# Designs tried in a protein design run: peptides against a protein of PDB entry 2QAS. Part 56

Target 1, 120 residues: chain A of PDB entry 2QAS
Amino acid sequence: PPEDLMQYEAMAQDALRGVVKAALKKAAAPGGLPEPHHLYITFKTKAAGVSGPQDLLSKYPDEMTIVLQHQYWDLAPGETFFSVTLKFGGQPKRLSVPYAALTRFYDPSVQFALQFSAPE

## One batch from the design tools (peptide; made by RFdiffusion4, then SolubleMPNN)

Design b2_p18_5_s2 (from b2_p18_5, 9 letters changed)
Fold by OpenDDE base, seed 3:
Structure b2_p18_5_s2 (fold): chain B 120 residues (1-120), chain A 18 residues (1-18)
Amino acid sequence: as target 1 above (120 residues)
Amino acid sequence: SALDNSIADTEAVRKAME
């Protein structure tokens, strides 16, 4: 089969990562996401640029899903990564996740789903 | 300790959506 020298699949995935970035920017706006929208975001915990509590990341060595619905704080969606404070066991923890580390995005309210191939 | 926010396993996520 012909060799794809354009790397179209990678370009397409980057474009779709832009959807996640845009959604997070909406979530970060005053008032948060419009009800009933909420987000499930899955990422590779060992991907380059991922930052967070070592105990949490070590507990899930492959990937982890976080939910943005009722309890999230200081959501900061940057151009290459986003950061957010979430509670785990009642304790607030800060996570920083590059969009390139994402493997799944899902909004169950409208059953909107995206999947990505994320390198480590 | 219980994780209030995260669901690590994809099957757990699926179950949460049901």
Scores: peptide ipSAE 0.111, ipTM 0.702, DockQ to the pose 0.376
Fold by OpenDDE base, seed 5:
Structure b2_p18_5_s2 (fold): chain B 120 residues (1-120), chain A 18 residues (1-18)
Amino acid sequence: as target 1 above (120 residues)
Amino acid sequence: SALDNSIADTEAVRKAME
């Protein structure tokens, strides 16, 4: 088959990462996500730009999934990464995750799923 | 209330998403 010099697959993935960004921006709006929508976001913990508590990231050396449903604070969806405060073991932790680090996005309420390739 | 965030494991994710 012909070689794709346009790299459409990569462009498509970038566009789909934009869906996650848009969804998070909706989640960051006053009132949060409209019920019953909630998000499961999986990312590579060792990806460049990922930031968070050392103990937490060490606990999940490969990937970790965070859930944004009823309790998430100071969600800040930037253009290249988002940051959010979540509770782990009852303790608030601040995470910063580049969209490029994402490997999975899922909203169970409507069974909407996205998968991404992230650097290993 | 929201689930405590610690569902990196595939099985845990599957269960949480059900």
Scores: peptide ipSAE 0.120, ipTM 0.716, DockQ to the pose 0.323
Fold by OpenDDE base, seed 2:
Structure b2_p18_5_s2 (fold): chain B 120 residues (1-120), chain A 18 residues (1-18)
Amino acid sequence: as target 1 above (120 residues)
Amino acid sequence: SALDNSIADTEAVRKAME
């Protein structure tokens, strides 16, 4: 196939990452996501900018999927990353994840899925 | 009673997403 000098796929990927950001902003708004919408977000745990409890991240050396449904606190969707407090085993833990670290986004309620290429 | 993110386990996640 002909060479794509425009790098459309990369542009599309960035645009689609914007969907995740927008969705998280909706989730962070008062009242949260409109039911029954909820989000499964997968990211590379070793990607630059990923931050969280060492014990948690070490447990998932490659990828980790978090669920934003019912129990999530202080969701802060920034321009380049989002942070959120989630419970693992009943214990609240704070995670900070750059959008660039994402590999998958999924909303089971409407079976909407996105996949992304993320650096290791 | 709400979904705990302990399901970050790949197998548990798979099951939850089915």
Scores: peptide ipSAE 0.118, ipTM 0.715, DockQ to the pose 0.338
Fold by OpenDDE base, seed 4:
Structure b2_p18_5_s2 (fold): chain B 120 residues (1-120), chain A 18 residues (1-18)
Amino acid sequence: as target 1 above (120 residues)
Amino acid sequence: SALDNSIADTEAVRKAME
């Protein structure tokens, strides 16, 4: 097969990562997501730029999924990463996740799914 | 019990899709 020097697949994935960013911005807006929409976001925990409590990230050495439905706080979707406060074991913890670290995005309310390749 | 937001298990994610 001919070599793709344009790297179209990477371009397409970057474009689709923009969907995640846009969705998170909607979630961060006043009133949050319109019900019943909620988000499952999976990311590589060891990817560059991922930040959070060491104990939490160590518990999930490969990837983890977070759920943004009702119990999330201070969601801040930036241009290259988002941060959010979630409760784990009843304790609030701050996570910062680059969009490049994402491997899966899912909204079960409408069965909308995206899958991404993330660096190891 | 305290809430744990994370779902690391792939099967748990699969179940959420159903």
Scores: peptide ipSAE 0.120, ipTM 0.705, DockQ to the pose 0.492

Design b2_p18_5_s3 (from b2_p18_5, 11 letters changed)
Fold by OpenDDE base, seed 3:
Structure b2_p18_5_s3 (fold): chain B 120 residues (1-120), chain A 18 residues (1-18)
Amino acid sequence: as target 1 above (120 residues)
Amino acid sequence: SSLDNSIADTAAVRAAML
């Protein structure tokens, strides 16, 4: 079959990463996400640019999933990465995650799902 | 109610995302 030198599949995945960024910007706006929308975000914990508490990232050596529903603080969706404060066992932790590190995005309220191939 | 992220990455939650 013909060789795809345009790499359309990669282009499509990058475009869909933009959907996650846009959704997070909505979540960061005053009032947060419109109920009942909430987000499950999965990412590679060892991907370049990922940062957070050592104990937390060590617990999840490959991937971890975070939930953005009612208890999230200081969500800052930048151009290349987002940062957010979440509670784990009642303790607030700050995470910074590049969009390139994402592997899954899910909003169960409308069963909207995206999957990505993230770098090792 | 709100979900503490300590239980967000469980088998049950992962299954619900399929």
Scores: peptide ipSAE 0.163, ipTM 0.743, DockQ to the pose 0.403
Fold by OpenDDE base, seed 5:
Structure b2_p18_5_s3 (fold): chain B 120 residues (1-120), chain A 18 residues (1-18)
Amino acid sequence: as target 1 above (120 residues)
Amino acid sequence: SSLDNSIADTAAVRAAML
């Protein structure tokens, strides 16, 4: 097959990552996400730029999924990464996740799903 | 709480995302 020197597949993937960024910006706006929308976000825990509590990340050596519905705080969707405070076992934890680390995005309310390749 | 992220990786959630 012909060689794609434009890397269109990667460009398409990056465009779809923009959907996640946009969704998180909506979630961070006053009032949060419109009911009943909520987000499940899966990411590679060892990807470059991922940061959070060592105990939490160690529990998930490959991937972990977080949910953004009602119990999330200080969501900050930047241009290259987002950060958010979530509760695990009742304890608030701060996570920072580059969009490039994402492997899956899902909104169960409308069954909207995206999958991404992420660096190991 | 069902909103606690401790349950975000349950089998039911994982199945729903497949």
Scores: peptide ipSAE 0.156, ipTM 0.736, DockQ to the pose 0.410
Fold by OpenDDE base, seed 4:
Structure b2_p18_5_s3 (fold): chain B 120 residues (1-120), chain A 18 residues (1-18)
Amino acid sequence: as target 1 above (120 residues)
Amino acid sequence: SSLDNSIADTAAVRAAML
């Protein structure tokens, strides 16, 4: 096929990353997500801009999936990244994840799924 | 009901996303 110099697939994926951002903004609003919606978010832990506890990120050297279902705090969905406090073994830990680092987004309540290619 | 994220990245959870 002819070469796509416009990179439409990448543009489309970037647009769909906006769905994740919008969903997180809804999750961060007062009252949180409407039941039964909840979010599974997978990202490359070594992607540029990802930050969090070294021990946690070292435990997941490639990809990590987090769940946003009630037990999350201080969710801050920015324009280029989001940050959130989550519990791991009962211990709160802060993560900051650029939307560009995402590889999967899933809401099992309605089986809505997105997949992204994310460079490391 | 709510999930501690210590189990959020298990193989079972990942498989459920497929």
Scores: peptide ipSAE 0.167, ipTM 0.749, DockQ to the pose 0.405
Fold by OpenDDE base, seed 1:
Structure b2_p18_5_s3 (fold): chain B 120 residues (1-120), chain A 18 residues (1-18)
Amino acid sequence: as target 1 above (120 residues)
Amino acid sequence: SSLDNSIADTAAVRAAML
């Protein structure tokens, strides 16, 4: 088959990453996510631009999943990455995750799922 | 608690998401 020089599949994936960004912006708005919506977000912990506590990232050398439902604070969805404060073992931790690092997005309330290819 | 992200085991969650 002909070679795709337009990289349509990559463009489509980037468009879908935009869905995650939009969802997070909704979550960051006053009032948060409309019930019963909540988000499971999986990302490559060693991807470029990912930052957080060393102990936490060391615990998840490949991927980790965070949950945005009730206990999340200062969610800041930027244009290329989002940051959020979550509790782990009762301790607040700040994470910064580029959208490009995402591998999975899931909202169990409506069984909406997205999968992405992320760089190592 | 179920609200704490410490319970979000990546492997278990991923499996449940499928």
Scores: peptide ipSAE 0.164, ipTM 0.752, DockQ to the pose 0.442

Design b2_p18_5_s4 (from b2_p18_5, 11 letters changed)
Fold by OpenDDE base, seed 4:
Structure b2_p18_5_s4 (fold): chain B 120 residues (1-120), chain A 18 residues (1-18)
Amino acid sequence: as target 1 above (120 residues)
Amino acid sequence: SSSANSIADTAEVEEQMR
């Protein structure tokens, strides 16, 4: 097959990462997401820029999935990464995740799914 | 959601829900 020198697939994935960013910005706005919308976000825990409690990240050495529905706080979607406070085992923990670390995005309310290739 | 459970690693979700 002919070589794609434009790297369209990579450009398309970068554009689609923008959907995740936009969705998180909607979630962070006053009033949050319109019900019943909620977000499942999967990311590589060892990707560059991922930060959080060592005990938590050690528990998930490859990927972890977080859900943003009812129990999330201080969601801050930046331009290159987002941060959020979630409870694990009843304890609040802060996570920071670059959009480049994402591997899956899913809103089950409308069955909207995205899948991404992320560096190890 | 059954759909979400089929594609997501449920361990993290259950951890958040506890």
Scores: peptide ipSAE 0.037, ipTM 0.623, DockQ to the pose 0.094
Fold by OpenDDE base, seed 3:
Structure b2_p18_5_s4 (fold): chain B 120 residues (1-120), chain A 18 residues (1-18)
Amino acid sequence: as target 1 above (120 residues)
Amino acid sequence: SSSANSIADTAEVEEQMR
């Protein structure tokens, strides 16, 4: 088969990551996400640029899923990564996740799902 | 939700919600 020198699959993946960024920007707006929308975000914990408590990340050596629904604070969706404060075991923890580290995005309220190939 | 369980790790969600 012919070789794809344009790398169309990678370009498509990056475009879809833009959907996640846009969704997070809506979530960060005053009032948060419109009910009943909420977000499940899965990412590779060892991907470049991922930052968070070592004790937390060590529990998930491959990938981790976070949920943005009722308990999230200081959501900051940047152009290349987002950061957010979440509670784990009742303790607030700050995470910083590049969009390039994402492997899954899901909004169960409307059954909208995206999947990504993320490098480590 | 039932749909979330098909693509998300339920154990990880429970950890966050505790």
Scores: peptide ipSAE 0.033, ipTM 0.620, DockQ to the pose 0.094
Fold by OpenDDE base, seed 5:
Parts: C-alpha cells; structure tokens; sequence
Structure b2_p18_5_s4 (fold): chain B 120 residues (1-120), chain A 18 residues (1-18)
C-alpha cells in the first residue's frame, strides 16, 4: 500500500484527544456532567508531564485508570493537560495528566469509548 | 471484555473508592 505521508491516523488521534478535552471541559463546568454520564480515563503513569503523589504513581507503574463520577474536585482541563483532585484511601490527591498520556477514554453511560496510542 | 477499549480496568477505581 502507498505510504501515508500525511499521517492521517495521527491527525485523527489528535482530533479524538480533543474530544476528551471537550468532555472534560463539560465536566468542569458548573453542575458537572449530566447524570448518568461519567468518565473512565486511562493513562500511562510514566508519560512525560504526568504528575501526582509518588506513592500513588509507584503503585501503578504502567497504566492507571481514574473515574470522574461522584468524587472529583477542582477539575481543570487545560489545553495540553488536565488536573483533578481525587480521593485515594480517603485522602485527596492532585493529579495532572497530559492528554498525550491517555490510552483509553470511556463513558459507560452511553458506552462511548476511545483508544489512543501513548508514548512508551 | 467485549472489546479492547469498551471496558476500563477498575482496579484503580476500587482504590479511588476507598
């Protein structure tokens, strides 16, 4: 097959990462996500720009899935990364995750799923 | 799972729920 010099798949992936960003911006708006929508977000914990508690990231050395449903605070979706406060072991912890680190996005309420290739 | 990306791993969710 001919070589894709346009790298359309990469462009499509970037566009779909934009969907995640847009969804998070909706989630960050007043009132949060409309029920029953909620988000499962999986990311590479060792990807560049990922930041969080060392104990937590050490527990998940490859990938980590977080859920944004009932227990999330101060969701701040930026242009290149988002940050959010979640509870782990009952303790609030701040995570910062670049969109480029994402590997999966899922909304079980409508079974909407996206998969991404993140840098290894 | 039904597909590669249709079901999220919930191991971390359990930790998050504690």
Amino acid sequence: as target 1 above (120 residues)
Amino acid sequence: SSSANSIADTAEVEEQMR
Scores: peptide ipSAE 0.033, ipTM 0.613, DockQ to the pose 0.066
Fold by OpenDDE base, seed 1:
Structure b2_p18_5_s4 (fold): chain B 120 residues (1-120), chain A 18 residues (1-18)
Amino acid sequence: as target 1 above (120 residues)
Amino acid sequence: SSSANSIADTAEVEEQMR
């Protein structure tokens, strides 16, 4: 079969990562997400640009899933990455995650799901 | 890219609930 030199699948994935960015921007707006919408976001913890407490990231050497529903603060969705403060074991932790590091996005309220390829 | 009909059920999510 012919080789896709245009890499259309990669283009499509990048476009769909834009959905995650847009969703996070809505979540960061005053009032947050409209209920009952909430987000499950999975990412590769060792991907380039991922930042957070070493002890926390060390517990999840491959992937990590975070949920944005009731307990999140200072959500800052940038153009290439987002950062957010979440509680782990009762302690607030700051995470910074590039959209390129994402592997899964899910909103249970409407069963909307996206899956992405990300570097190991 | 593709859609995944799977919900998250990980230790990370549980950790956030504490």
Scores: peptide ipSAE 0.038, ipTM 0.613, DockQ to the pose 0.061; fails the geometry check

Design b2_p18_6_s1 (from b2_p18_6, 7 letters changed)
Fold by OpenDDE base, seed 5:
Structure b2_p18_6_s1 (fold): chain B 120 residues (1-120), chain A 18 residues (1-18)
Amino acid sequence: as target 1 above (120 residues)
Amino acid sequence: EDPDYQERQSAAFRASLE
Protein backbone atom coordinates (compact mmCIF):
# COMPACT_ATOMS: atom_id res chain seq x y z
CA PRO B 1 0.00 0.00 0.00
CA PRO B 2 1.10 3.57 -0.57
CA GLU B 3 3.09 5.17 2.22
CA ASP B 4 1.55 8.15 3.96
CA LEU B 5 4.37 10.65 4.02
CA MET B 6 2.02 13.37 5.24
CA GLN B 7 1.27 11.60 8.53
CA TYR B 8 -2.41 12.44 8.27
CA GLU B 9 -3.33 10.23 11.19
CA ALA B 10 -1.01 12.17 13.46
CA MET B 11 -2.48 15.42 12.20
CA ALA B 12 -5.96 14.13 12.95
CA GLN B 13 -4.90 13.08 16.43
CA ASP B 14 -3.47 16.53 17.07
CA ALA B 15 -6.71 18.08 15.89
CA LEU B 16 -8.62 15.89 18.30
CA ARG B 17 -6.31 16.93 21.11
CA GLY B 18 -7.52 20.38 20.21
CA VAL B 19 -11.02 19.27 21.14
CA VAL B 20 -9.81 18.47 24.63
CA LYS B 21 -8.10 21.83 24.88
CA ALA B 22 -11.23 23.60 23.73
CA ALA B 23 -13.40 21.65 26.15
CA LEU B 24 -11.11 22.53 29.02
CA LYS B 25 -11.21 26.17 28.05
CA LYS B 26 -14.98 26.00 28.24
CA ALA B 27 -14.67 24.34 31.62
CA ALA B 28 -12.34 27.08 32.81
CA ALA B 29 -14.71 29.85 31.76
CA PRO B 30 -16.89 31.56 34.36
CA GLY B 31 -19.62 29.26 35.50
CA GLY B 32 -17.72 26.15 34.52
CA LEU B 33 -19.11 23.39 32.38
CA PRO B 34 -22.79 23.54 31.55
CA GLU B 35 -24.54 20.80 33.44
CA PRO B 36 -24.69 17.90 33.09
CA HIS B 37 -21.39 17.94 31.23
CA HIS B 38 -18.35 16.73 33.11
CA LEU B 39 -15.04 15.30 32.05
CA TYR B 40 -12.99 12.23 32.73
CA ILE B 41 -9.42 12.70 31.57
CA THR B 42 -6.87 9.90 31.56
CA PHE B 43 -3.17 10.48 31.06
CA LYS B 44 0.16 8.72 31.32
CA THR B 45 1.64 9.77 34.63
CA LYS B 46 5.21 9.19 33.48
CA ALA B 47 4.88 11.16 30.27
CA ALA B 48 7.24 14.05 29.75
CA GLY B 49 5.93 17.25 31.24
CA VAL B 50 3.51 15.68 33.70
CA SER B 51 4.01 17.20 37.11
CA GLY B 52 2.36 16.90 40.48
CA PRO B 53 2.94 15.65 44.00
CA GLN B 54 5.27 12.69 43.95
CA ASP B 55 3.24 10.78 46.50
CA LEU B 56 0.15 11.14 44.35
CA LEU B 57 1.79 10.21 41.08
CA SER B 58 3.45 7.24 42.75
CA LYS B 59 0.01 5.79 43.42
CA TYR B 60 -0.61 5.76 39.68
CA PRO B 61 2.55 4.44 38.02
CA ASP B 62 0.99 4.06 34.57
CA GLU B 63 -2.20 6.03 34.04
CA MET B 64 -4.36 8.28 36.12
CA THR B 65 -7.90 9.45 35.55
CA ILE B 66 -9.09 12.74 36.93
CA VAL B 67 -12.64 13.97 37.07
CA LEU B 68 -13.65 17.51 36.33
CA GLN B 69 -17.08 17.87 37.84
CA HIS B 70 -17.97 20.37 40.55
CA GLN B 71 -14.83 19.87 42.61
CA TYR B 72 -11.99 21.35 40.61
CA TRP B 73 -10.21 24.65 41.08
CA ASP B 74 -8.00 27.02 39.14
CA LEU B 75 -8.29 25.12 35.89
CA ALA B 76 -5.79 26.71 33.55
CA PRO B 77 -5.80 25.31 30.04
CA GLY B 78 -2.69 26.47 28.25
CA GLU B 79 -1.68 25.86 24.69
CA THR B 80 0.45 22.79 25.33
CA PHE B 81 -0.66 21.71 28.78
CA PHE B 82 -3.33 22.35 31.35
CA SER B 83 -3.09 22.60 35.10
CA VAL B 84 -5.77 22.09 37.70
CA THR B 85 -6.16 21.83 41.43
CA LEU B 86 -8.00 18.80 42.74
CA LYS B 87 -8.50 17.51 46.24
CA PHE B 88 -7.18 14.12 47.22
CA GLY B 89 -7.86 13.00 50.73
CA GLY B 90 -9.11 16.47 51.38
CA GLN B 91 -5.84 18.03 50.34
CA PRO B 92 -5.55 20.29 47.31
CA LYS B 93 -3.03 19.03 44.78
CA ARG B 94 -1.86 20.85 41.68
CA LEU B 95 -1.45 18.78 38.54
CA SER B 96 0.07 19.88 35.26
CA VAL B 97 -0.65 17.66 32.28
CA PRO B 98 0.53 18.12 28.70
CA TYR B 99 -2.14 17.37 26.14
CA ALA B 100 0.35 14.99 24.58
CA ALA B 101 0.16 12.84 27.71
CA LEU B 102 -3.55 12.19 27.35
CA THR B 103 -4.83 8.74 26.53
CA ARG B 104 -8.56 9.19 27.03
CA PHE B 105 -11.15 11.92 27.19
CA TYR B 106 -14.74 11.20 28.08
CA ASP B 107 -17.89 13.18 28.75
CA PRO B 108 -20.44 10.66 30.00
CA SER B 109 -23.29 13.14 29.80
CA VAL B 110 -23.32 12.79 26.04
CA GLN B 111 -21.14 9.70 25.79
CA PHE B 112 -18.47 11.56 23.87
CA ALA B 113 -15.19 9.70 23.90
CA LEU B 114 -11.73 10.24 22.47
CA GLN B 115 -8.70 8.02 22.69
CA PHE B 116 -5.12 8.99 22.05
CA SER B 117 -1.78 7.32 21.79
CA ALA B 118 0.70 8.67 24.30
CA PRO B 119 4.36 8.07 25.05
CA GLU B 120 4.99 4.80 26.85
CA GLU A 1 -17.63 18.68 50.04
CA ASP A 2 -16.44 15.11 49.68
CA PRO A 3 -12.72 14.85 50.46
CA ASP A 4 -12.46 11.60 48.51
CA TYR A 5 -14.51 12.70 45.54
CA GLN A 6 -11.74 12.31 42.99
CA GLU A 7 -10.77 8.84 44.09
CA ARG A 8 -14.35 7.66 44.31
CA GLN A 9 -15.41 9.06 40.96
CA SER A 10 -12.31 7.77 39.22
CA ALA A 11 -12.85 4.33 40.69
CA ALA A 12 -16.47 4.34 39.61
CA PHE A 13 -15.48 5.34 36.10
CA ARG A 14 -12.83 2.66 35.88
CA ALA A 15 -15.35 0.10 37.04
CA SER A 16 -17.80 1.23 34.39
CA LEU A 17 -15.26 0.39 31.72
CA GLU A 18 -14.89 -3.21 32.87
Scores: peptide ipSAE 0.506, ipTM 0.896, DockQ to the pose 0.931
Fold by OpenDDE base, seed 3:
Structure b2_p18_6_s1 (fold): chain B 120 residues (1-120), chain A 18 residues (1-18)
Amino acid sequence: as target 1 above (120 residues)
Amino acid sequence: EDPDYQERQSAAFRASLE
């Protein structure tokens, strides 16, 4: 087959990562997501730019899934990464996740799913 | 608040994918 010098597949994946960014920006707006919408986000914990407590990330050496529904605080969706505070064992932990680290996005309220191949 | 909310919900979700 002919060689794709445009890298269209990568462009398409980046566009779909933009959907996640847009959804998180809606979630971060006053009032949060319109009910019953909520988000499950899976990412590679060893991907470049992922940041959080060492003990927490070590507990999930490959992938981690977080849920954004009711119990989340200070969601800050930037242009290249988002950060959020979640409680684990009753303790607030700050996570920073580049959009490039994502492997799965899901909103069960409308059964909307996206999958990504993420580099380490 | 549920102190184990994140772990419980994420585990349930992963189980639904297997």
Scores: peptide ipSAE 0.508, ipTM 0.897, DockQ to the pose 0.868
Fold by OpenDDE base, seed 1:
Structure b2_p18_6_s1 (fold): chain B 120 residues (1-120), chain A 18 residues (1-18)
Amino acid sequence: as target 1 above (120 residues)
Amino acid sequence: EDPDYQERQSAAFRASLE
């Protein structure tokens, strides 16, 4: 096919990352997500800008999926990344994940799925 | 509160994709 010098696919992917950001902003608002909506978010743990406990990230050398349903705290969706506190083994851990690091977004309540390409 | 909620739910999700 002809060369796409406009890089439309990349533009579309960035736009779709905006859906994730918007969804997280809804989740962070008072009252959280409307039932039964909840989110599964997968990201590359070694992507630039990903931050979290070394012991946790080392356990997931490639990708990690987090669940935002009932047990999440201080969700803070920024413009380029979001941060959230989740408990692992009963211990609260703070994660910061750039939207660019995402590889999958899923809301099983309505079977809404998005897939993204992220740097290895 | 389930201390292993994240691990359990994420594992279940991954399994559902296989």
Scores: peptide ipSAE 0.503, ipTM 0.895, DockQ to the pose 0.931; fails the geometry check
Fold by OpenDDE base, seed 4:
Structure b2_p18_6_s1 (fold): chain B 120 residues (1-120), chain A 18 residues (1-18)
Amino acid sequence: as target 1 above (120 residues)
Amino acid sequence: EDPDYQERQSAAFRASLE
């Protein structure tokens, strides 16, 4: 097949990452996500830019899935990464995840799913 | 509030994918 010098697949991936960013911005808005929408986000824990408690990230050497439904705080969706506070074992932990680190995005309420390739 | 909400929901989600 002919060589794609435009790198359309990469462009498409970036556009789809934009969907995640937009969804998170909706979630961060007053009132949160419109019920019954909620999000499951999976990311590579060792990807560049991922930040959080070392003890927590150590429990997930490859990927980690977080759920944004009811129990999440201070969601801050930036332009290149988002941060959020989640409780693990009753303790609040702050996570910072670049959109580029994502491998899966899912909203069970409407069965909307996205998959991405992320660096090791 | 469920102190293990994240762990349980994440586990349930992974199970749903199997």
Scores: peptide ipSAE 0.508, ipTM 0.896, DockQ to the pose 0.888

Design b2_p18_6_s2 (from b2_p18_6 with Y4D E8K Y13F E18K)
Fold by OpenDDE base, seed 3:
Structure b2_p18_6_s2 (fold): chain B 120 residues (1-120), chain A 18 residues (1-18)
Amino acid sequence: as target 1 above (120 residues)
Amino acid sequence: EDPDYQEKKAAEFEASLK
């Protein structure tokens, strides 16, 4: 087959990453997500740009899944990454995750799923 | 508020995918 010099597949993947960004921006708006919508987001913890408490990330050497439903705070969806505060063991922890580090996105309320190939 | 909410929900989800 002929070579794809346009890299269409990569363009499509980036467009789909945009869906996640848009969804998070809706979640960050006043009032949060319209019920019953909620999000499960999985990402590679060692991907470039991922940051958070060392002790927390050390518990998840490959991937980590976070849930954004009721107990999340200060969600800040930027253009290249988002940050959010979640409680672990009752302690608030701040995570910063580039959209490029995502591997899965899911909203069980409508069974909407996306998968991505994220580089380390 | 459940102090282990995140870990419980995440674990539950991961289990459902396997």
Scores: peptide ipSAE 0.546, ipTM 0.913, DockQ to the pose 0.917
Fold by OpenDDE base, seed 2:
Structure b2_p18_6_s2 (fold): chain B 120 residues (1-120), chain A 18 residues (1-18)
Amino acid sequence: as target 1 above (120 residues)
Amino acid sequence: EDPDYQEKKAAEFEASLK
């Protein structure tokens, strides 16, 4: 079969990662996500660029899923990564996650799902 | 405010994927 020297699949995946970024930017805008939209984001905790409290990341050695619905603070979607404050056991924790570390994105309200292969 | 909201919601989601 013909060899794809354009790496279209990778480009397509990057475009889809852009959907996540765009969604997070909407979430970060005044008023937050328009109800009933909310997001489940899964990422490889050991991927390059992922940062957060050691104790928290140690609890999730492979993948971690975070939920952005109602209780999230200071969501900051950058161009290459996003950061957000979430409470775990009542304690606010700051996570920074590169879009490249994502493995799954889901909005149950409209059953919109995306899956990605994330390198470590 | 539920202090375990994040963990509960995440766990619920993961369970739903099985």
Scores: peptide ipSAE 0.551, ipTM 0.913, DockQ to the pose 0.925
Fold by OpenDDE base, seed 1:
Structure b2_p18_6_s2 (fold): chain B 120 residues (1-120), chain A 18 residues (1-18)
Amino acid sequence: as target 1 above (120 residues)
Amino acid sequence: EDPDYQEKKAAEFEASLK
């Protein structure tokens, strides 16, 4: 096919990353997500800007999926990244994930899925 | 509250994609 010098796919992906941001903002609002909506978010753990406990990230050298349903705290969706506190082994841990690091987004309640390309 | 809820749910999801 012809060369796409406009890089439309990249632009489309960036726009769709906005869907994730918007969804997280809804999740962070008072009352959280309207049931039965909940989110599965997968991201590249070594992508620039990803931060969290070393011991946790070490368990996921490539990708990690987090679940936002009931047990999540202080979700803070910013413009370029979001942060959230999740419990692992009963211990609260703070993760900060740039939207650019995402590879998958899924809401099982309505089977809404998005896939993204992200740097290793 | 299940202390391993996060990891369990994530694992279930990943398994469902295969």
Scores: peptide ipSAE 0.550, ipTM 0.913, DockQ to the pose 0.917
Fold by OpenDDE base, seed 5:
Structure b2_p18_6_s2 (fold): chain B 120 residues (1-120), chain A 18 residues (1-18)
Amino acid sequence: as target 1 above (120 residues)
Amino acid sequence: EDPDYQEKKAAEFEASLK
């Protein structure tokens, strides 16, 4: 088959990353996500731009899934990455995750799922 | 408030994918 020199699939993936960004912006708005919506976000912990406590990230050498439901604080969705505070063992930890690092997005309430390719 | 809420929810989700 002919080669896709336009890289349409990659462009489509980038567009879908925009869905995640938009969803997070809704989550960050006053009142948060409309119930029962909540998000499971999986990302490559070693991807460029991912930052957080080293001890925490060390527990997840490949991928990590975070949950945004009720217990999340200071969600800040930027244009290229989002940051959020989550409690681990009762301790608040700040994570910053580029949208490019995402591998999965899921909202169980409506069974909406997205999968992405991320740098290895 | 469950101090392990985040880890428990994430683990539960991962288990559900198997």
Scores: peptide ipSAE 0.541, ipTM 0.910, DockQ to the pose 0.908

